# Designs tried in a protein design run: peptides against a protein of PDB entry 5FRP. Part 173

Target 1, 225 residues: chain A of PDB entry 5FRP
Amino acid sequence: VEWTESIPQIIATREDISKELNQALAKTFIDSDPRVRRTSVMIFNKVPVTEIWKNITNKAIYTSLLHLAREKHKEVRELCINTMAKFYSNSLNEIERTYQNKEIWEIIDTIPSTLYNLYYINDLNINEQVDSVIFEYLLPFEPDNDKRVHRLLTVLSHFDKKAFTSFFAFNARQIKISFAISKYIDFSKFLNNQESMSSSQGPIVMNKYNQTLQWLASGLSDSTK

## One batch from the design tools (peptide; made by RFdiffusion4, then SolubleMPNN)

Design b2_p27_4_s1 (from b2_p27_4, 13 letters changed)
Fold by OpenDDE base, seed 5:
Structure b2_p27_4_s1 (fold): chain B 225 residues (1-225), chain A 27 residues (1-27)
Amino acid sequence: as target 1 above (225 residues)
Amino acid sequence: SSFEKRLEEEEKKFKELEEELEKLKKK
């Protein structure tokens, strides 16, 4: 653990991380102690993306990072999912594709597919987290249409069949949520009007308001579990 | 797959909601 905690500082200060250090780091991602695995994942959060790409050249480290997305330890898994999504986004923004880094990019380009495949676990907490990282890191809001399309095409270009299926399902769900929210707002406005509430439609709208809320709530994970 | 079944169930629930919400506009 102590050795792994020193790695971010080493990477930040030294241009040449030895092959031996890369090999040692690779082992920490598969360590039996979840604290060691957690610390290893944190390297990708603490060290600038440019320094990671420069100094971490062992492809096994990147592959191992992706595997932790399905980690049994909840804290490590959640950290890993956020970390890999952020790292993917930062890499797209800051790292050029070269002949020298091609092998690493081949792994990094699978991050979107890896994340979208997590929907098949059928866990609401994981689903919510994947939803969150998609909006925050994979497909963030981009006002420039050309950049937005280019980003989308980049994300989709390495999807497997399962990832495509979950992608379409995700988008369909978002449309449904947007519709439900729109109705919620309309019903709320109606119910806030005293004249409308006193009308024959008052009880009907109240019922639909409650149904809308119930549907919206059913898609949320229990934060207490 | 369990995922496909979940999607079908979610779609069914949404359609039910949508039908109920549309009935309010016709009255």
Scores: peptide ipSAE 0.157, ipTM 0.715, DockQ to the pose 0.749
Fold by OpenDDE base, seed 3:
Structure b2_p27_4_s1 (fold): chain B 225 residues (1-225), chain A 27 residues (1-27)
Amino acid sequence: as target 1 above (225 residues)
Amino acid sequence: SSFEKRLEEEEKKFKELEEELEKLKKK
């Protein structure tokens, strides 16, 4: 653990990391101790993306990072999902595609597919996290249409069939959520009006309000679990 | 399969909600 904790500083300060260090680092991602795995993932958060690409040349590290998205330890998994999504976004923004880094890009380009495939685990906590990282890192708000389209095409270009399916399902769900939220707002406004509440429609709207809330809540994970 | 079942259940729940909510527009 202590050794792994020192790696971010080493990567940040040294321009060339030895092959041996890369090999040693690769082993930490598959360590039996979740603390070691966590620390390893944190390297990708603590070190600038440009330095990661420069110094971490062992493809096994990147592959192992992606595998941790399905790991059993909740904290490590959650950290990994956020980390890989952010790393993907940062890589797209800051790293040029070259012949030398082609092999690593082949792995990194699978991150979107990897993330969208997590929906098949059918875990609400994982689903919520994937939803979050999609909006934050994979397909962030972009006012420039060309950039937005280019980003979307990039994300989709390496999808497998399952990822496409989950992508479409996700979008459909978002439309539904938006609809429900819109109705929630409308009902809330109605219920906040005393005259409206006293009307014959008051109880009806209250019922629909409750149904809407229930539906919205049913899609959320239990924060206590 | 589990994912598909979830999608089906989600769709069912949404349709139920939508039907209930559409009744308000007609009134």
Scores: peptide ipSAE 0.169, ipTM 0.720, DockQ to the pose 0.691; fails the geometry check
Fold by OpenDDE base, seed 4:
Structure b2_p27_4_s1 (fold): chain B 225 residues (1-225), chain A 27 residues (1-27)
Amino acid sequence: as target 1 above (225 residues)
Amino acid sequence: SSFEKRLEEEEKKFKELEEELEKLKKK
């Protein structure tokens, strides 16, 4: 653990990390101690993306990072999912595609597919987290249409069949959620109007309001679990 | 797959909601 905790500083200060160090780091991602694995994942959060790409050249490290998305240890898994999504986004924004880094990009380009495949685990907590990182890192809001389309195409370009399926399902769900939210707003406005509440429609709208809320809530994971 | 079944169930629930919510527009 102590050794792994020193790695971010080493990466940040040294231009050339030895092959031996990369090999040693690769082993920490598969360490039996979840604290070691956690610390290893944190390297990707603590070190600038440009320095990671420059100094971490062992493919096994990146592959191991992606594997931790299915980690049994909840904390490590959750950290990994956020980390890889953020790392993907940062890489797209800051790292040029070169001949030298091609092999690493081949791995990094699979991050979206890896994340979308997590929906098949059918864990509500995982699903919620994946939803979150999609909006935050994979497909963030972009007002520029060309940039938005380019980003979307980049994300989709390396999808496997399962990822495509989950992608379409995700988008369909978002449309439904948007509809429900729109109705929630409409009902809320109605109910906040005293004249409307006193009308014969008041109880009807209240019922629909409650149904809408119930539907929205049913899609949320229990925050207590 | 269990995932597909879940999606079908979600779709069913949404359709039920949608039908209930659309009844307001016709009055």
Scores: peptide ipSAE 0.173, ipTM 0.727, DockQ to the pose 0.660; fails the geometry check
Fold by OpenDDE base, seed 1:
Structure b2_p27_4_s1 (fold): chain B 225 residues (1-225), chain A 27 residues (1-27)
Amino acid sequence: as target 1 above (225 residues)
Amino acid sequence: SSFEKRLEEEEKKFKELEEELEKLKKK
């Protein structure tokens, strides 16, 4: 753990990390101790993306990072999902594609597919986290239409069949949620009007309000688990 | 797959909700 914690400083200060150091770092991602794995993932958060690409040349490190998205340890898994999504976005923005980094890009380009495949685990906490990182890092708000389309095509270009399926399901769900929220707002406005509540429609709207809330709540993870 | 079953269940629940909410517009 202590050794791994020193790696960010080493990467920041040295232009060339030895092959031996890369091999040692690769082993920390598959360590039996979750604390070691956590510390290894944190390297990608603490070191600038340009320095990571420059100094971490062992492809096994990147492959191992992606595998931690399915980690049994909740904290490590959650950290990994956020880290890899952010790293993907930063790489697209800051790293040029060259002949020298082609093999690493082949791995990094699979991050979107890896994330969308997590929906098949059928865990509400994982689903919520994937939803969040999609909006924050993979497909962020972009007012420029050409840039938005280009980003979307880049994200989709390496999807497998399962990732495409989950992608379409995600978008369909967002439309449904938007509809339900709109109705929730309408019903709330109705129920806040005393004249409307005293009408024959009052009890009917109250029932629909409750049904809408129940539907919205059913898609949320249990905070106690 | 378990995922496909979940999607079908979610779609069913949403359609049920949508139908109930649309009936209010027709009254």
Scores: peptide ipSAE 0.192, ipTM 0.736, DockQ to the pose 0.724; fails the geometry check

Design b2_p27_4_s2 (from b2_p27_4, 12 letters changed)
Fold by OpenDDE base, seed 2:
Structure b2_p27_4_s2 (fold): chain B 225 residues (1-225), chain A 27 residues (1-27)
Amino acid sequence: as target 1 above (225 residues)
Amino acid sequence: SSFEKKLEEEEKKFKELEEELKKLEEL
């Protein structure tokens, strides 16, 4: 743990990391202690993306990072999912594709597929996290249409069949959620009007309001789990 | 797959909700 905690500082101070150091770092991602694995993931959060690409040249480290998305330890898994999504976004924005980094890009380009494949675990907490990182990092808000389309195409270009399927399912779900939210707002406005509440439609709208809320709530993760 | 079944169930529930909500708009 202590050694791994020193790695961010080492990467920040050194221009090049030795092969031996890369090999040692690779082992920390598969360590039996979840604290070591957590610390290893944190390197990608603490070190600038440009320095990571420069100094971490062992492809096994990147592969191991992606594997931690299915980690049994909840905290490590959650951290990994956020970290890899952010790292992907930062890499797209800041790292050029070159011949020298091609092998690493081949791994990094699988991050979207890796994330979308997590929907097949059928865990509500994981689903919510994947939803969150998609909106925050994979497909962020972009007012420029060309940039937005380019990002979308980039994300989709490396999808496997399962990722495509989950992508379409996700989008379908978002449309449904948007519809339900719209109706929730409409019903709320109706119910806030005293005259409307006293009308014959008042009880009907109240029932539909409750049904809408129940549907929306059913899609939320159980925070107790 | 378990995922596909869940999607189908979610789709069914949404369609039911949508149908009920559309009936209110027609009133």
Scores: peptide ipSAE 0.088, ipTM 0.657, DockQ to the pose 0.664; fails the geometry check
Fold by OpenDDE base, seed 3:
Structure b2_p27_4_s2 (fold): chain B 225 residues (1-225), chain A 27 residues (1-27)
Amino acid sequence: as target 1 above (225 residues)
Amino acid sequence: SSFEKKLEEEEKKFKELEEELKKLEEL
């Protein structure tokens, strides 16, 4: 653990990290101690993206990072998911594609697919986290249409079939949530009107209101656990 | 075989998610 904690400082201060250091670092990502794995993931958060690309040349490190998105330890997994998404976004913004870094880019380009494939786990906590990192890092709000489209195409360009399916499911879910919220508001307004409540539609709207709330609550319930 | 089972379980869970999402379209 202590050794791994020193790595961010070493990477930040040294222009050339030895092959041996890269090999040693690669082993820390698969260490049996979740604290070691956590510390290893934190390297990607503490070190500037440009320095990581320059100094971490062992492709196994990047591959291992991606694998941690599915690990059993919740804290490490959650950290990994956030780290991967952020690292992907930063890489797109700051790292030029060259012949020399092509092999690393081939791995990094799979991050979106890796993240979208997590929806198949059908874990509400994971789903919420994936939703969050998509909005924050993968497909952030971009007012420039050309940049937004370019980012979208970049993200989609390396999707497998499952990632595409989950992508469409995600978008469909967002539309449904928005629709449900809109209906909740409409029903609430209706029910707050005494004349409307006393009408023949009152009981029907009350039922729909309750169904809408139940549906919204079921989707949000795991965020509180 | 364990990976295939995990994939099948993941696919099953995803279908469940899709079904839940389809139920939302009926709202």
Scores: peptide ipSAE 0.028, ipTM 0.474, DockQ to the pose 0.082; fails the geometry check
Fold by OpenDDE base, seed 5:
Structure b2_p27_4_s2 (fold): chain B 225 residues (1-225), chain A 27 residues (1-27)
Amino acid sequence: as target 1 above (225 residues)
Amino acid sequence: SSFEKKLEEEEKKFKELEEELKKLEEL
């Protein structure tokens, strides 16, 4: 653990880290201690993306990072999912595609597919996290239409069949959620009006309000699990 | 797949909700 905690400082101070250091770092991602694995993932959060690409040249490290998305340890998994999504976005924004880094890009380009494949685990907590990182890092809001389309095409260009299926399902779900939220707001406004509540429609709208809330709540993770 | 079945179930639940909500707009 202590050795791995020193790695961010080493990467920040040195222009190039040794092959031996890369090999040692690769082993920490598969360590039996979840604290070691967590610390290894945190390197990608503590070190600038440009320095990571420059100094971490062992492709096994990047592959191992992606594998931790399916980690049994909840905290490590959640950290990994956020980390890889952010790292993907930062890489697209800051790292040029060259002949020298081609092999690493081949791995990084699979991050979107890796994330969308997590929907097949059918876990509500994982689904919510994947939804969050998609909006924040993979497909962020972009007012420029050309940039938005370019980002979308980049994300989709490396999808497997399962990722495409989950992508379409995700988009369909977002439309449904948006509709339900819109109705929730309309019903809330109606119920806040005393004249409307006293009408014959009052009890009916109250029932639909409750049904809408129940549907919305059923898609949310149980924070108590 | 278990995922596809879940999607179908979610779609069914949403359609049921949508139908019930549309009935209120027609009143």
Scores: peptide ipSAE 0.089, ipTM 0.663, DockQ to the pose 0.699; fails the geometry check
Fold by OpenDDE base, seed 4:
Structure b2_p27_4_s2 (fold): chain B 225 residues (1-225), chain A 27 residues (1-27)
Amino acid sequence: as target 1 above (225 residues)
Amino acid sequence: SSFEKKLEEEEKKFKELEEELKKLEEL
């Protein structure tokens, strides 16, 4: 653990991390101690993306990072999912594709597919986290249409069949949620109007408001779990 | 798959909601 905790500083200060250090770091991602694995994942959060790409050249490290998305240890898994999504987005924004980094990009380009495949685990907490990182890092809101399309095409270009399926499902769900939210807003406005609430439609709208809320809530994880 | 089944269930619930909400627009 202590050794792994020193790695971010080493990466930040040294231009050339030795092959030996990369090999040692690769082993920490598969360490039996979850704390070691956690610390290893944190390297990707603590070190600038440009320095990671420069100094971490062992492809096994990146592959191992992606594998931790299915880690049994909840904290490590959750950290990994956030980390890899953020790392993907930062890489797209800051790292140029070169001949030298091609092999690493081949791995990094699978991050979207890796994340979308997590929906098949059918865990509500994982699903919510994946939803979150998709909106935050993979397909963030982009007002520029060309940039938005380019990002979308980049994300989709390396999808496997399962990822495509989950992607379409996700989008369909988002449309539904958007519709429900829109109705929630409309009903809320109606109910906040005293004249409208006193009308014969008041009780009807209240019922539909409650149904809409129930539907929205059914898709949410129990925050207490 | 369990995932597909969940999607089907979600779709069913949404369609039910949508149908009920559309009835209000006709009033």
Scores: peptide ipSAE 0.068, ipTM 0.647, DockQ to the pose 0.656; fails the geometry check

Design b2_p27_5_s1
Fold by OpenDDE base, seed 4:
Structure b2_p27_5_s1 (fold): chain B 225 residues (1-225), chain A 27 residues (1-27)
Amino acid sequence: as target 1 above (225 residues)
Amino acid sequence: TQKEIEELRKKQQEEYNELLKKLEEEL
């Protein structure tokens, strides 16, 4: 009897502790010290996704995580972008949609839009990072057509108008890059053939080769900046 | 400045797009 009477109190206490922890954690995401913010983001990388969803119930934490994608501090921003993309992918793979977690999913479902909207910053470093996380986490290579389509539809289903526009621009760019790479390969093969190089087409192909290289290089961020 | 960097990035993106267009026309 006494044990049964203590259970509600224990549950209430645990709930209170959880709430306090969540409130404290929420504050760390907006801390003035970037090291604190970084450490907070790292929680999402270090803790299994299932445990995150179970224990982090404060919506403000997830919202704050997403806001850090536009953080001024480069290291925190970069970490956040990778973290949220990975967290999104892991959540899709491991977390079921329930009534209880619906409100958190409403936030998490905006991660793709959040990421695609970063292209509007027009930062080459950010663009490269977003490209990387899209291919790694949002729209990973999937040989199963049904799974691939389902993932794509899931990602697109919560896009805002800007994200949709960015998505089309991204894909158009990828097609162009692919074409350029293909031409680079063709030109390289041509130039490696001595008979072809000695032909009247040799100088023409060399010029096109150089143009292709220049174009490809122009899309890369300066690794020194 | 951050503003100058952003302007440079915009310019580079425009140049990239122009080069791409030229490449597509020439290839």
Scores: peptide ipSAE 0.009, ipTM 0.387, DockQ to the pose 0.082
Fold by OpenDDE base, seed 3:
Structure b2_p27_5_s1 (fold): chain B 225 residues (1-225), chain A 27 residues (1-27)
Amino acid sequence: as target 1 above (225 residues)
Amino acid sequence: TQKEIEELRKKQQEEYNELLKKLEEEL
């Protein structure tokens, strides 16, 4: 743990880290202690993306990072999902594609597919987290149409078949949520009107309102669990 | 157990999806 905690400072201060250091770092990502794995993931959060690309040359480190997205330890998994999504976005923004870094880019380009494939686990907490990182890092709000389209095409360009299916399912779900929220608002307005509530439609709308609330609430993970 | 938690989460997700489907049909 202590050794791994020192790595961010070493990477930030040195332009070239040894092959041996890369090999040692690669081992920390597969360590049996979740604290070691966590600390290893944090390197990608603490070190600037440009320095990571420059100094971390062992492809096994990047591959291992992606594998931790399906890690059993909840805290490590959650950290990894956020980290890899952010790292992907930062890499797209700051790292040029060259012949020298092609092999690493081939791994990094699979991050979107890796994330979308997590929906097949059918875990509510994972789904919520993936939803969050998609909107924050993969497909952030971009007012420039050309940039937005370019980002979308980049994200989709390396999708496997399962990731595409998940992508369409995700979008369909978002539309459904939006529709439910809209109806919730409409029903709320109706019920707040005393004349409308006293009408023959009052009980019907009340029932639909309650169903809508229940549905919206059931889609949220219990933070206490 | 972790397995029981996972099963519970799966069940909750299924219930949520069913409720969503019903809501969409009724709205």
Scores: peptide ipSAE 0.015, ipTM 0.395, DockQ to the pose 0.077; fails the geometry check
Fold by OpenDDE base, seed 2:
Structure b2_p27_5_s1 (fold): chain B 225 residues (1-225), chain A 27 residues (1-27)
Amino acid sequence: as target 1 above (225 residues)
Amino acid sequence: TQKEIEELRKKQQEEYNELLKKLEEEL
């Protein structure tokens, strides 16, 4: 643990991390102690993306990071999912594709697929987290159409079949959620109007409002679980 | 148990999907 905690500082101070250090770091990602694995993941959060790409050259580290997305330890898994999504986004924004880093990019380009494949676990908490990181990191709001399209195409270009399926399912769900929210708003407006509430439609709309709320709530994981 | 949690999550997801379907049909 202590050794791994020192790695961010070492990376920040050293221009070249030795092969030996990379090998040692790779071992920490597969350590039996969740704290060690957690600390290893945190390196990707604490160190600038450019420094990570420069200094971490062992492919096994990146591969191991991706594997932690399916980690049994909840905290490590959640951290990993956020970390890898953020790292992907930062890499797309800041790292050029070169011949030298091609092999690492081949791994990093699988991050979107790795994340979308988590939907098949059918875990509400995981689903919510994946939803969150998609909007935050993978497909963030981008007002520039060209950039937005380019990002989308980049994300999709490395999808496996399962990821595509999940992508379509996700989008379909988002449309449904959007529709439900729209209805919620409409019902809320209706219910806020006293004349409308006193109408024969009042009780009907109230019921629909409640159903809509229940539906929206059912899609949310219980944060207390 | 983890298995029970997984089963519960599966059930909840199925219920959610059914509710979604019903909502779509009513809309």
Scores: peptide ipSAE 0.009, ipTM 0.384, DockQ to the pose 0.084; fails the geometry check
Fold by OpenDDE base, seed 1:
Structure b2_p27_5_s1 (fold): chain B 225 residues (1-225), chain A 27 residues (1-27)
Amino acid sequence: as target 1 above (225 residues)
Amino acid sequence: TQKEIEELRKKQQEEYNELLKKLEEEL
């Protein structure tokens, strides 16, 4: 743990990290202690993306980072998902594709697919987190149409079949959620009107309101778990 | 077990999808 905590400062102060240091760092991502794995992931949050690409040249580190998205330890997994999504976005914005970094880009380009494949775990907490990082980092709001389309094509260009299917399912779900929220608002307005509540439609709308609430709530994770 | 947890998650997702389908038909 203490050794890994020193790595951000080393990266910030040194021009190059030795091969031996990269190999040692790679081992920390597969350490049996979740605290060590957590600290290793935090390197990607504490060090600027340009310095990471410059100094971390062992491809095994990047591969191991992606594997932690399916980590058994909840805290490490959640940190990893946020970290890899942010790192992907920052890399697209700040890192040029060169011959020298080609092998690392081949790994980084799989991050979107890795994230979309997490939906198949059918865990509500994971689903909510993946939804969040998609909107924040993978496909953020972009007012420039050309940039938005280019980002979308970049994200999709390395999808496997499962990720592509998950992508369409995600978008369809978002449309459905939006529709349900709209109906919830309409039903709420109806129920707040005294004349409407006293009408023959009152009980019918109340039932639809409750069904809408139940559906919306079913998509929420249990914060106690 | 991990298998039981996965089966439970799958069941919950199926129930959610069925509820969504019913809601879409009624709205």
Scores: peptide ipSAE 0.017, ipTM 0.410, DockQ to the pose 0.075

